Peptides against a protein of PDB entry 5D63. Designs and how they scored, part 210

Target 1, 292 residues: chain A of PDB entry 5D63
Amino acid sequence: SLRRGIYHIENAGVPSAIDLKDGSSSDGTPIVGWQFTPDTINWHQLWLAEPIPNVADTFTLCNLFSGTYMDLYNGSSEAGTAVNGWQGTAFTTNPHQLWTIKKSSDGTSYKIQNYGSKTFVDLVNGDSSDGAKIAGWTGTWDEGNPHQKWYFNRMSVSSAEAQAAIARNPHIHGTYRGYILDGEYLVLPNATFTQIWKDSGLPGSKWREQIYDCDDFAIAMKAAVGKWGADSWKANGFAIFCGVMLGVNKAGDAAHAYNFTLTKDHADIVFFEPQNGGYLNDIGYDSYMAFY

## One batch from the design tools (peptide; made by RFdiffusion4, then SolubleMPNN)

Design b2_p28_2_s4 (from b2_p28_2, 15 letters changed)
Fold by OpenDDE base, seed 2:
Structure b2_p28_2_s4 (fold): chain B 292 residues (1-292), chain A 28 residues (1-28)
Amino acid sequence: as target 1 above (292 residues)
Amino acid sequence: SLEEIRAKMREGLDALLAAGARMSGPVA
């Protein structure tokens, strides 16, 4: 079954993603097919899938940017019915905003069926152009029509997954204690992470003994990412991944504070030095404490 | 072994704490 998380939803037939037009929060904003750039944020094309308790394989889909929800207009079962962004809540009972999401017959892609109408989210005619119509359309779970098949590229990790990635890293001290601050984390590309670092002013900050040293840099980076998240997204129920670690060197005669994020495949962590903006697989310290 | 490695790491931390060491200097 599909896990709770943030997804980039890509058509199985053409290089087009489900896009909320202009990222608008207005009710009735069209959801359309749009081109995307791999390994980037794709601002209007991220969707938080929230599973509905006690309803098998059924979700709401919240646009991360607008904070509005995928909505089948009037819940109509007519082929060609508009799919729009509309105000809602994560655990709504409105069948216009409830979507059953299950694997297609190919075992890799998903189909998205409206809970009420039983029609499917369809990239009309498989049109790859920007602004192409996405609509509710008749179909079956067994059909191989790529217009109704979607890849769910997971862009986030749960706190448990982050914890597991940390646990696999060889630079974790035997006395390590981690503190989880949130439940689901959007994982940023390094380029975006670096840009936040640059915009924070940290590259121009001067190291000063105790008054502004390694812990201040690391916490300032964490704060900058938090602010960036709050300023960038209207959806709730997730955080932006940026960790803080305290570590000790192998010799046991020095400690350091630094940041970390997740690798592209979300399986491992990579260390980030906020004093110089560097990414390292080995920062020269073993972590005895982290919060993220 | 992994256990031995972790034991050495703990020993290092204990030594650091016993010495009253502070956080690191500037990183180039």
Scores: peptide ipSAE 0.118, ipTM 0.649, DockQ to the pose 0.220
Fold by OpenDDE base, seed 5:
Structure b2_p28_2_s4 (fold): chain B 292 residues (1-292), chain A 28 residues (1-28)
Amino acid sequence: as target 1 above (292 residues)
Amino acid sequence: SLEEIRAKMREGLDALLAAGARMSGPVA
């Protein structure tokens, strides 16, 4: 089954993603096909899938940018019915905003069926142009029509997945204690993470003994990422991944505070030095504490 | 038990502090 998480949803037939037009929060904003750039944020094309309790394989889809939900217009079962952004809640009972998401017959892509109408999210005519119509359309679970098949590219990790990635890292001290602050984390590309670092003013900050040293840099970076998240996205129920670690050197006589994020495949962590903006696989310390 | 594990972890941290571990200087 599809896990709760943030997804970039890409058509199986053409290089087009499900896009909320202009990222608008207005009710009735068209959801359209749009080109995307791999390994970037793709601002209007990220969707939080929230599973509905006690309803198998059924989700709401919240646009991260607008905070609105994927909505089949009037819940109509007619082919060509518009799919739009509309105000809603994560655990709504409105069948216009409930989507059953299961694997297609090819075992790799998913189909997205409206819970009420039983029609499927369809990239009309497989049109790869920006602004192409996405609509509800008749279909079946077993047919091979690529207009109705979608790849769900996971852009987030759960706290458990992050914990597992940390546990696999060789630079974790035997006394390590981690503290989880949130449940689901959008994982940023390094380029975006670095830009947040630059915009925070940390590159120009002066190290000062105790009053503004390694822990202050690390906390300032986490605060900057948190603020960036709050300022960038209208959806709730997720955080932006940025960890803080305390580590001790091999000799056991020096400690350091630093940041960390996840690698592109989400399987490992990479250390980030907020004093110089460097990414390192080995920062020279073994972590005995983290919060993220 | 989880409690025993946590106790062991805390003892380890206390030992590090007792050994004189301090926060690092500036990183270039």
Scores: peptide ipSAE 0.137, ipTM 0.645, DockQ to the pose 0.340
Fold by OpenDDE base, seed 1:
Structure b2_p28_2_s4 (fold): chain B 292 residues (1-292), chain A 28 residues (1-28)
Amino acid sequence: as target 1 above (292 residues)
Amino acid sequence: SLEEIRAKMREGLDALLAAGARMSGPVA
């Protein structure tokens, strides 16, 4: 079963992703196939899947950038019906915006069926060109047509998954207490995380005893990430992952404040030093407190 | 044992807090 989360949705047949054209929030904006760059933020190609309560395997798909929803035009069952971005809500009852998402027969990819029309999201002719038509098309769950098969690459973690990643890390103090601030987190590539750090002004900030020291750097980084999120995305219901930790060294005679994020596979955390922009597997401290 | 290790870690933190130690200096 597909979990709530943010996904990059890639065609199983060709290197094309589901893209909201120009990230436009206008009703009727075409959703198209488009190339993507691995390990980057694909701005118009991220979709928040919100599961509908009491309706098995059924979701709305909100474009993260525009805040609009995947919409089958007029809910038509005709093959070739346009799939567009359209205003909506996460828990809408509009069947034009409800999508049943289940594993395909290959057990790896998914198919995306409109709840009302029972047609499937189709990359028409498997066209790999930028701007290729994505439409509702007739199909079956067991059909092997790659035009209707999609890989859901998860770009986010739940708070529980983040908590589990922290729990697996060896640099956690015996007195550790974590505080979860949100429910779902977009996990940034390190390049994006670093760019936010650079843009924050922290690289040029002067360390000053007490008045602007490690805790100020760490909190400033988190604030910068939060602001970046708010300024970048129109969808709601998620946060950008950036943690703050307080740690104590092995000798127990020094404490430090620092940041952390998740590794690419989301299974582990990596520490981030906001004073120098470094990523470390071992920052030299064991965390006794974190909030994220 | 794991429990002994955790106990030592807790003792270290308690000592740090009791001493009123400052947070770390600048990182290069």
Scores: peptide ipSAE 0.166, ipTM 0.674, DockQ to the pose 0.242
Fold by OpenDDE base, seed 4:
Order: sequence, then C-alpha cells, then structure tokens
Structure b2_p28_2_s4 (fold): chain B 292 residues (1-292), chain A 28 residues (1-28)
Amino acid sequence: as target 1 above (292 residues)
Amino acid sequence: SLEEIRAKMREGLDALLAAGARMSGPVA
C-alpha cells in the first residue's frame, strides 16, 4: 500500500510527470504532463498523498507548491474529463478529490482511480509533450495501458524513517538523544540545500568565539531551511529536512555543532558543515544530540 | 519540545566542557 508522503509522479510510458500548470492556486488550473529533471525539485510536480482514515488505499493529493488538490472536474465519469487543481482539504469527503491508488498489474507502477467516478488518471494518448492533457478515463485495474500507470517516486521521509537512517550511521555516539520536530520531511537535493545555505548569508558570516560559533551557524542553517520551506510551498503537513547535531570528537576533547541531511536514497544521512558548505560522510564528530 | 532541546544542548556542551573538552574552532 502507498504510504503517506510526498511523491513525484511519473508516467510509466513516457518521461512525463504530473504537473500543476504554472503552480497556480486558482481553481480549475490544469494538471498536465510535463517534462522533469531528475534529482531536482521539480516545483510544480510534487504531491502530498494523505491517506483517508478507514478508506482503504484512498488519498487526497495536494500539490506542494499551490496547496490545491487534484480534482476530477465535476466528478464526471466521461472519458476525457479534465483533472485540475482545486481548493480542498486533506481529509475531504468530496469524491472529486478522493483517489484510490493501488499497484498496477506490473507490480511497480500505480494506477490512480477517482473514488467517485471510478475512472483513472490518464495521460491522454501518452503524449510526452509539455502541457499534455491529463484526464479521467475509463479503465480497469488490470489493464496494462501505460497511459494510466504511474511511478510514485517518494521525495519525503517520515520521522521514523529519518530516525532509522540516523541509527544506521556509524558516527552516532552511544549517548545519542534525538528530538523529532515534525512528521514528514521533504528531502532536498544537495544543490537546493546548498543554494539555501548561500542565500542565507552564512557563507559570509564571521566565526566568533562563543558569540557566533558552530552552534549559531548550525541553527542559522536550520532556520534558513525552515523559512525557505515556508516561503516556497503553500501546502501544509510537512517540513523540509534539515537536522542539527551536536557531536564530540574521537579524542573527547572537542565538541561541534553541525547540520545533516539525507542521501537521495533516504537510507543514510550526510553531514553538512554550515561554516563552509561542505558535505561529508565523516565530519570528525560522533553525535550525542540531534533535532530535526 | 524546544525547551528540552535547549536544555539538552546546554547540558551536553557543559558536560563535555566540564570534562575537559572545548568548543571547536572555526572550520576553514
């Protein structure tokens, strides 16, 4: 079953993703097929899947950028009915915005069925062009039509998954205590993470003993990422992953504060030094405390 | 909570400093 999370949803047949056109929050904004760039944010193409309690395999899909929801126009069962962004809520009862998402017959892709109409999200004619129509279309769960099959590339981690990634890292002190601040985290590409760091002014910040030292840098980075998240996305119910760690060196005679993020496969953490913008698998310290 | 985070941050650093550790200097 599909987990709650943020997904990049890619067509199984052509290199096209489900895109909210222009990221507009206006009701009736077309959802279209659009090209994407791997290992980038793809701003208009991220969707928060929120499972509906007590309704098996059924979700709302909130566009991260616009904060609007995937909506089958008038809930019509007619083939070719537009799929649009529309205002809504995560736990709506509006069947226009409820989507049953289950594995397709190939076992790797998903099909997205409107709860009310029982039609499927369809990349019309498998058109790979930017702006290609996405519509509700007749179909069955067992059909192999790639126009209605979608890969759900998970772009987020739960707090539990983040915790597990930390626990697997060899640079965690035996006295480690972690504090979880949120439930679901969008994991940024390093390039985006670095850009936030650059825009924060930290590259030009002066290290000063105690008054603005390692902890100030690390917390400033966390704050910068938080603000970036708030300024960039209209959807709620998730955070941007950026951790703060306190660590002690092997000799036990020095402590350091630094950041960390997750690797692109979400299986591991990588350390980030906010004083120089470096990514390291080994920062030279073992973490005894983190919050993220 | 944020209070707990702050407390643990200070507790951890103070404990290490009391044990003879020092804060890291600037990173190049």
Scores: peptide ipSAE 0.139, ipTM 0.610, DockQ to the pose 0.712

Design b2_p28_3_s1 (from b2_p28_3, 20 letters changed)
Fold by OpenDDE base, seed 1:
Structure b2_p28_3_s1 (fold): chain B 292 residues (1-292), chain A 28 residues (1-28)
Amino acid sequence: as target 1 above (292 residues)
Amino acid sequence: MKDWKISTQEELDAYAQRLFEKMAKVES
C-alpha cells in the first residue's frame, strides 16, 4: 500500500509528470502533464498524499506548491472530465478530492481512481507534450493502459525513516539521543540545500569565539532551511529535512556542531558543514545529540 | 541510542482519525 508522503508522480508510458499548471492556487487550475528534470525540485509537480482513516487505500493529494488539492471537476464520471487544483482539506469527505491509489497489474506503477466516480486519472492519449490534458477516464484496475499508470517516486521520509538512516551511520556516539521535531520531511537535492546555504549569508559569516561559532552556524542553517520551506510552499503537514548534530571527536577533547541531510536514496545521512558548505561522509565527530 | 519523538506518525494518525471523524460529522 502507498504510504503517506510527498511524491513526484510520473506517467508509466511517457516522461511526463503530474503538474499543477503555473503552480496556481486558483480553483479550477488545470492539472496537466509536463516534462521534469530528474534530481531537481520540480516545483509544481510535488504532491502530498494523505491517507484517509478507515478508508482503504484512499488519499487526498495536495499540491505542495499551491496548497490546493487534486479535484475531479464536479465528480463527473464522464470520460474526459477535467482534473484540477481546488481548495480543500487533507481529510475531506468530498469525493471529488478523494483518490484510491493502488498498484496496477504490472506491480510497479499505481493507478489513481476517484473515490466517487470510479474513473481513473488519465494522461489523455499519452501525450508527452507540456500542458497535455489530464482527465478522469473510464478504466479498470487490471488494464495495462499506460495512460492510467503512474510511478510514485517518494521525495520525502518519515521521522522513522530518518531515524533509521541515522542509526545505520557509523559516526554516532554511544550516548546519542535524537529528537524528532516533525513527522514527514521533504528531502532536498544537495544543489538546493547548498543554494539555501548561500542565500542565508553564512558563506560570508565570520566565526567568532562563543558569540558566533559552530552552534550558531548550524542553527542558522536550520533556520534558513525552515524559512525557505515556509516561503516556498503553501501546503502544510510536512517539514524540510535539515538536521542539527552535536558531536565529539575520537580523542574526546573537542566538540562540534554541524548539520546533516539524507542521501538521494534516503538510506543514509550525509554531514554538512555550515561554515564552508561542504558535504562529508565523515566529519570527524561522533554525534551524541541530534534534532531534526 | 535513544530517539525522543516530539511528533510521531502514530500521533499524527490519531489526530487524523479524530479530525476525520469530526469532518465526517460536519459534512454528512
Scores: peptide ipSAE 0.008, ipTM 0.308, DockQ to the pose 0.023
Fold by OpenDDE base, seed 2:
Structure b2_p28_3_s1 (fold): chain B 292 residues (1-292), chain A 28 residues (1-28)
Amino acid sequence: as target 1 above (292 residues)
Amino acid sequence: MKDWKISTQEELDAYAQRLFEKMAKVES
């Protein structure tokens, strides 16, 4: 079954993603097909899938940018019914905003069925142009039409997945303790992570013994990422991944504070030095504490 | 490992469960 998380939802037939037009929070904003750039944020094309408890394979889909929800207009079962952004809540009982999401017959893509109407989210005519209509359309679970098949590219990790990635890393001290602050994390591309670092002013910050040293840099980076998240997205129920670690060197006579994030495939962590903006697989310290 | 938000999530789940029960009654 589909896990709770943030997804980039891509059509199985053409290089088009489900896009909330202009990222607008207005009720009735069209959801359309739009081009995307791999390994980037794709601002208007991220959706938080929130599973409905005890309703099998059923979710609300919240646009990360607008904070509004995918909505089938009037819940109509008529082919061609508009799919729009609309105000809502994560655990709504409104069937216009409830979507059953299960694997298609190909075992890799998903189909998105409206809970009430039983119609499917359809990229009309498989149109790859920007602004192409997305609508509710008649269909069945076993049909192979790529107009109604979608890849769910997971852009977030759970706290458990982050924990597992840390546990796989060889630069963890035997006394390591981790503290999890949130449940689901949007993982940023390094380019975005670096840009936040640049915009924070840290590149121009001066190291000063004790008063503004490694821990201050690391905390400042985490604060910058947190603020960036709050300022950038209207949806709730997730955080932006940026960890802080305290580590000790092999000799045991020096300590350091630094950041870390996840690799592109979310399987490993990479260390980030906020004093110079560098990414390292080995920062020269073994972590005895982390919070993220 | 410590997750201070686990209890909050449980509360949210409980709330969602109540909503589900209401929805189920309407459908029955």
Scores: peptide ipSAE 0.006, ipTM 0.274, DockQ to the pose 0.017; fails the geometry check
Fold by OpenDDE base, seed 3:
Structure b2_p28_3_s1 (fold): chain B 292 residues (1-292), chain A 28 residues (1-28)
Amino acid sequence: as target 1 above (292 residues)
Amino acid sequence: MKDWKISTQEELDAYAQRLFEKMAKVES
């Protein structure tokens, strides 16, 4: 079953993603097919899938940018019914905004069925052009029509997944204690992470003994990421991944504070030095404390 | 655990040197 998380949803037939046009929060904003750039943030194309309790394989889909929800217009079962962004809530009972999401017959892609109408989210005619119509359309779960098949590229991790990634890393001290601050984390591309770092002013910040040293840099980075998240996205119920670690060197005579994020595949962590913006697999310290 | 965090410019410089030597070990 599909896990709660943030997804980039890509058509199985053509290189188009489910896009909320202009990221607008207005009711009735068209959801359309649009090109995307791999390994980028794809601002208007991220969807938080919230599973509905006690309703198998059924979710709301909240656009991360607008904070509005995928909505089948009037819940109509008519083929060609518009799919739009519309105000809503994560656990709504409105069947216009409830989507049953299960594996397609190919075992890799998903189909997205409206709970009420039983029609499927369809990239009409498989049109790969920007702004192509996405609509509810008749179909069946076992059909192979790529117009109704979607890859769900998971862009977030749960706290448990992050914890597991940390646990696998060889640069963790035996006394390590981790503290989880949130439940679900959008994992940023390094380019975005770096841009936040640049915009924070940290590149121009001067190291000063005790008053502004490693811990200050690390906390400032986390604060910057938090602010960026708050300023960038209207959806709630997730955080932006940026960890803080305290570590000790192998000799046990030096300590450091630094950041970390997750690798692209979400399986590992990578260390980030907020004093110079560098990414490292080995920062020279073993973490005895982290919060993220 | 005793706190031996970097407290001098010399320590920072040494750390930076070690860091730069490891910059090739980047994952994304």
Scores: peptide ipSAE 0.013, ipTM 0.463, DockQ to the pose 0.094
Fold by OpenDDE base, seed 5:
Structure b2_p28_3_s1 (fold): chain B 292 residues (1-292), chain A 28 residues (1-28)
Amino acid sequence: as target 1 above (292 residues)
Amino acid sequence: MKDWKISTQEELDAYAQRLFEKMAKVES
């Protein structure tokens, strides 16, 4: 079963992703196939899948950038019916915006079926061109047509998954206490994380004893990431991953405040030093406290 | 009370040196 989360949705047949055209929040904005760049944000191509309680394998799909929802126009079962962005809510009862998402016959990709019409999200003719039409189309769950098969690449983690990643790290103190602030986190590529750091002004900030030292740098980084999230995305119900840690050295006579994020595969954490923008697997401290 | 945080320029310089060495090791 597909988990709640943020996904980049890629066609199984050609290198195209489900894209909200121009990231527009206007009702009726076309959803189209578009090229993407691996290991980047792909701004208009991220979708929050929210599972509908008590309806098996059924979700709404909210575009992260626009805050609008994937919508089958008029809920029509006609082949070629437009799929658009449209205003909505996460737990809507509107069948135009309810999508049953289950594994395809190949066991790795998914098919996306409109709950009401029973038609499938289709990259028309498998067109790999930017702006290619995505539409509702007749089909069956067992067909192998790649026009209707989609890979759901998870771009977020739950708080539980983040907690598990921290627990696996060897640089955690025996007295560690973690405090979870949100439920679902978009995990940024390091390049984006670094760019936020650069734009925050921290690279030019002066270290000053007590008044602006390690904890101030670490909190400023988290604040910068939070602001970036708020300014970049119109969807709600998720946060941008950026943690703060307090750690003690092996000798137990020095402490430090620093940041951390998740690795590309989301299985581990990596430490980030906001005073110099460095990523480290070992920052020289064992964390006794984190909040994220 | 003893302040465990890095609170002096000397401590910061030493920490920076350690980070540099660690980064160099990881990059190599």
Scores: peptide ipSAE 0.014, ipTM 0.459, DockQ to the pose 0.079

Design b2_p28_3_s2 (from b2_p28_3, 20 letters changed)
Fold by OpenDDE base, seed 2:
Parts: C-alpha cells; sequence; structure tokens
Structure b2_p28_3_s2 (fold): chain B 292 residues (1-292), chain A 28 residues (1-28)
C-alpha cells in the first residue's frame, strides 16, 4: 500500500508531472500536466498523500505549495471532467476529494481512482505539453493505458526512515541518542539546502569562541530551514529535514556541533558543516546526540 | 568546533543525560 508521504507524481507514458497551475490556492484552479526537472523542488508538483483511516488505499492529495486538495469537479463520472485544486481538509468525507490509489497491472505505477465516481485521473491524450488537461476518465484497474498510470516518487521520509538511515552510518557513537521532532520530512536537494544556507547569512558569520561557535552555526542553519519551510509551503503535517548533531572525535578530547541531511536515495545521511557550507561523508566526529 | 572536552565515557554519559532531560518532552 502507498505510504503517507510527499510525492512527485509522474505520468508513466510521458515526462509530465501532475501540476497545480501557478500554485494557486483558488477554488477551481486547474490541475495540469507539466514538465519537471529531476533533483529540483518542482514547487507546484508536490502532493501530500494522507491516508483516510479505515478506508483501504484511499487518500486525500494536498498540494504542498497551495495547501488545496485534488478535487474532481462535481464528482462527475463523465469522461473529461476537470480535476482541480479546491479547499479541503486532510480527512474530508467529500468523495470529490477522496482518491483510491493502488498499483496498476504493471506492478510499478499507480492508478488514481476517484472514490465516488470510480473514474481515473487521466492525462488526456497523453499530451506532454505544459498545461495539458488532466481529467477524470473511465477506466479499469487492469487496463495498461499509460494515460492513467502514474509513478509516485517519494520526496519525503518518515522519522523512522530517518532513524534507520542514521543507524546505518558508521560515524555514530555507541552512546548515541536521537530525538525526533516531527513525523514526516521533505528531503531537500543539496542545491536547495545550500541556497537556504546562503540566504541565512551564515556564510558571512564570524566564528567567535563560545559566543557564536559551532552550535550556534548548526542551530542557525536548522532555524533557517524551518523558516524557509514555513514561508514556502501552505500545507501542514510535514517538516523540512535538517538535523543537528553533537559529536566527539576519536581521541575524545574535542566536541563539535554540525548539521546533517539525507542523501538523494534517502538511504544514508550526509554531514553538513554550517561554518563553510561543505558536505562530508566523514566530518571527523562520531555523533552521540541528534535532533531532527 | 567547541572546546568541550570529554575525557571519559562517564563524562559523555552525564552530558547526554543532561541533554535528555531537556528534550524529554519531545520523546514523550
Amino acid sequence: as target 1 above (292 residues)
Amino acid sequence: SKSLKISTQEELDEYEEKLFEKFEEVES
């Protein structure tokens, strides 16, 4: 079954993603096919899938940018019915905004069926152009039509997945304690992470003994990422991944505070030095404490 | 980096315990 998380949803037939046009929060904003760039944020194309309790394989899809929800216009079963952004809530009972999402017959892609109408989200004519119509269309779970098949590329991790990634890292002290602050985390590309670092003013900050040293840099970076998240996205129920670690060197005579994020495949962590903006696989310290 | 020195495992454990107390509510 599809896990709760943030997804980039790509058509199985053409390089087009499900896009909320202009990221608008207005009711009735068209959801369209649009090109995307790998390893970027793709602002209007991220969707938080929230599973509905006690309803198998059924979700709401909240656009991360607008905070509005995928909505089948009037819940109509007519082929060609518009799919739009519309105000809603994560656990709505409105069948216009409830989507059953299950694997297609190919076992890799998903189909997105409206709970009420039983029609499927369809990239009309497989049109790869920007602004191409996405609509409800008749179909079956077994059909192989790529217009109705979608890859769900997970852009977030759960706290448990983050914990597992940390546990796999060789630079964790035997006394390590981790403190989880949130449940689901959008994982940023390094380019975006670095840009937040630059915009924070940290590159121009001066290290000063105790008054503004490693821990201040690390906390400032985390605060900058948190604020960036709050200012960038209207959806709730997720955080932006940016961890803080305290570590000790092998000799045990020095301690350091630093940041960390997840690698592209979400399987490992990479250390980030907020004093110089560097990414390192080995920062020279073993972490005995983290919070994220 | 900090000038914090942790000369023994015991000192590290004590430091972690203090931090744990500060973040206990987050884990609960």
Scores: peptide ipSAE 0.018, ipTM 0.455, DockQ to the pose 0.308
Fold by OpenDDE base, seed 4:
Structure b2_p28_3_s2 (fold): chain B 292 residues (1-292), chain A 28 residues (1-28)
Amino acid sequence: as target 1 above (292 residues)
Amino acid sequence: SKSLKISTQEELDEYEEKLFEKFEEVES
């Protein structure tokens, strides 16, 4: 069962991802195959999968950038029917925007079936070129056609997953209290995280005792990431992961405030020092409080 | 690193009291 989350959706046959052309929010914007760069944001190629209550394995797919939804044009069952971005809502009843997503016969990739038409999202002819047509096409769940098989690479974590990652970290104090602010978090590549840090002005900020010290830096980073998220994405229902921690040293006589994010595999956290932009596995403190 | 963070209202109140005592002394 596919979990709610943000996914980069990659064709199983060729190195092409499902792309909303130009990230446009206009109704009828083509969804196309497009090349991607691993470990980058791939702006127009992120999709929030929202599960539909009481409808097994069925989702809406919201383009993170445009805030529009994957839509089978007129819900037509004709092979070659355009798949486009279109305005919608996460819990729509419009079958043009409802997609049943289940494992393919290979057990690793998924197929994306339109709920109404029962046709499948198809990279037409397996074309790997930028702008290649993606369309609804006839098919079955069990056939092995790679044109209709997609890898769903999770780019986000739930609050529960983040909590679990924190709990596994050895630098968590026994008195730790975590405060979850959101339900789903886009996890940024470190390069993007660092760029936000740079753009925030924090690299040029002067440490001053009490008035602008560790907690101010950490909160400023959190705020910068939040603003970046708001400015960058039109979809709702998710946040950008950037945690704030308060930690105490082993001796229990010094404290620090810092940030943290998740590792690429989402299994662990890595600490981020907003005063110098460093990533550390051990920041020298055990966290007794976090919010994220 | 720095001193331990204020974590309770009681600690904050104590800190504020110290600040105000200092200010009152200066203003008296």
Scores: peptide ipSAE 0.016, ipTM 0.381, DockQ to the pose 0.106
Fold by OpenDDE base, seed 1:
Structure b2_p28_3_s2 (fold): chain B 292 residues (1-292), chain A 28 residues (1-28)
Amino acid sequence: as target 1 above (292 residues)
Amino acid sequence: SKSLKISTQEELDEYEEKLFEKFEEVES
């Protein structure tokens, strides 16, 4: 069963992702196939899948950038019906925006069926060109047509998954207490994380005893990421992952405040020093407190 | 009453030196 989360949705047949054209929030904006760049944000190609209570395997799909929802035009069952972005809500009853998502016959990809029409999201003719039509099309769950098979690459973690990643890290103090601030987190590539750090002005900030020291840097980084999230995305119901930690060294005679994020595979954390922008597997401190 | 936080520029400089050394090891 597909978990709630943010996904990059890639066609199983060609290197094309489900893209909201120009990231536009206008009703009726085409959803199209588009090329993507691995290990990047792919701004218009991120979708928040929200499971519908009491409706098995059924979701709304909110475009992270536009805040609009995947919508089958007029809910039509006609092959070739446009799939567009349209205003909506996460828990809508509008069958035009309800999608049953289950594994395909190959066991790795998914198929996306409109709840009402029972047609499937189809990359028409398997066209790999930018702007290729995505439409509702007749199909079955068991057929092997790659035009209707999609890989769901998860770009986010739940708070529980983040907690588990922290728990696996060897640099956690025995007195560790973690405080969870949100439920679902978009995990950024390091390049994006670093760019936010640069844009925050922290690289030029001067360390000053007590008045602007390690905790100020760490909090400023988290604030910068939060602001970046608010300014970049129109969808709600998720946060951008950026943690703050307080740690103590092995000798027990020094403490530090720093940041952390998740590794690419989301299985581990990596420490980030906001005073110099460095990523480290070992920052020299064991965390006794984190909030994220 | 003694703070465990880095309280001097010298301590920060030493920390940064160690930090960069570790970072370079990861990058290499």
Scores: peptide ipSAE 0.031, ipTM 0.545, DockQ to the pose 0.080
Fold by OpenDDE base, seed 3:
Structure b2_p28_3_s2 (fold): chain B 292 residues (1-292), chain A 28 residues (1-28)
Amino acid sequence: as target 1 above (292 residues)
Amino acid sequence: SKSLKISTQEELDEYEEKLFEKFEEVES
């Protein structure tokens, strides 16, 4: 079963992703096929899947950028019905915005069926061009047509997954206490994380004894990421991953405050030094406290 | 009592040197 999370949704047949055109929040904005760049944010192509309680395998799909929802126009079962962005809520009862998402017959990709019409999200004619039509189309769960098969690439982690990644890291102190601040986290590429760091002004900040030292840098980075998230995305119900750690060295005679994020595969953490923008597998400290 | 945190420029310089060495190892 598909878990709650943020997904980049890619066609199984051609290198095209489900894209909300121009990221517009206007009702009726076309959802189209569009090219994407691996290992980037792909701003208009991220979707928060919110599971509907007590309705098996059924979700709303909220565009992260626009805050609008995937909507089958008038809920029509006619092949070729437009799929658009439309205002909505995560737990709507509107069947135009309810999508049953289950594995296809190939066991890797998913099919996206409208709950009401029972038609499937279809990249019409498998068109790989930017702006290609995505529509509701007749189909079956067992059909092998790649026009209706989609890879759901998870771009977020739950708090539990983040906790697990921390727990298996070798640089955790025996006295470690972690504090979870949110439930679901968009994990940024390092390039984006670094850009936020640069834009924060931290590269030009000077270390000063107590008044602006390691903890100030680490908190400033987290604040910058938080602000970036608030300014960049209109959807709610998720955060941007950026952790803060306090650590002690092996000798126990030095302590430090630093940041951390998750690796590309979301299985591990990587440390980030906000004083110089470096990513490290070993920062020389074992964390006794984290919040994220 | 003495803080365990880096509290001097000298300590910071030493720390940064170590960090950069580790950073280069990770990027290589």
Scores: peptide ipSAE 0.028, ipTM 0.563, DockQ to the pose 0.081

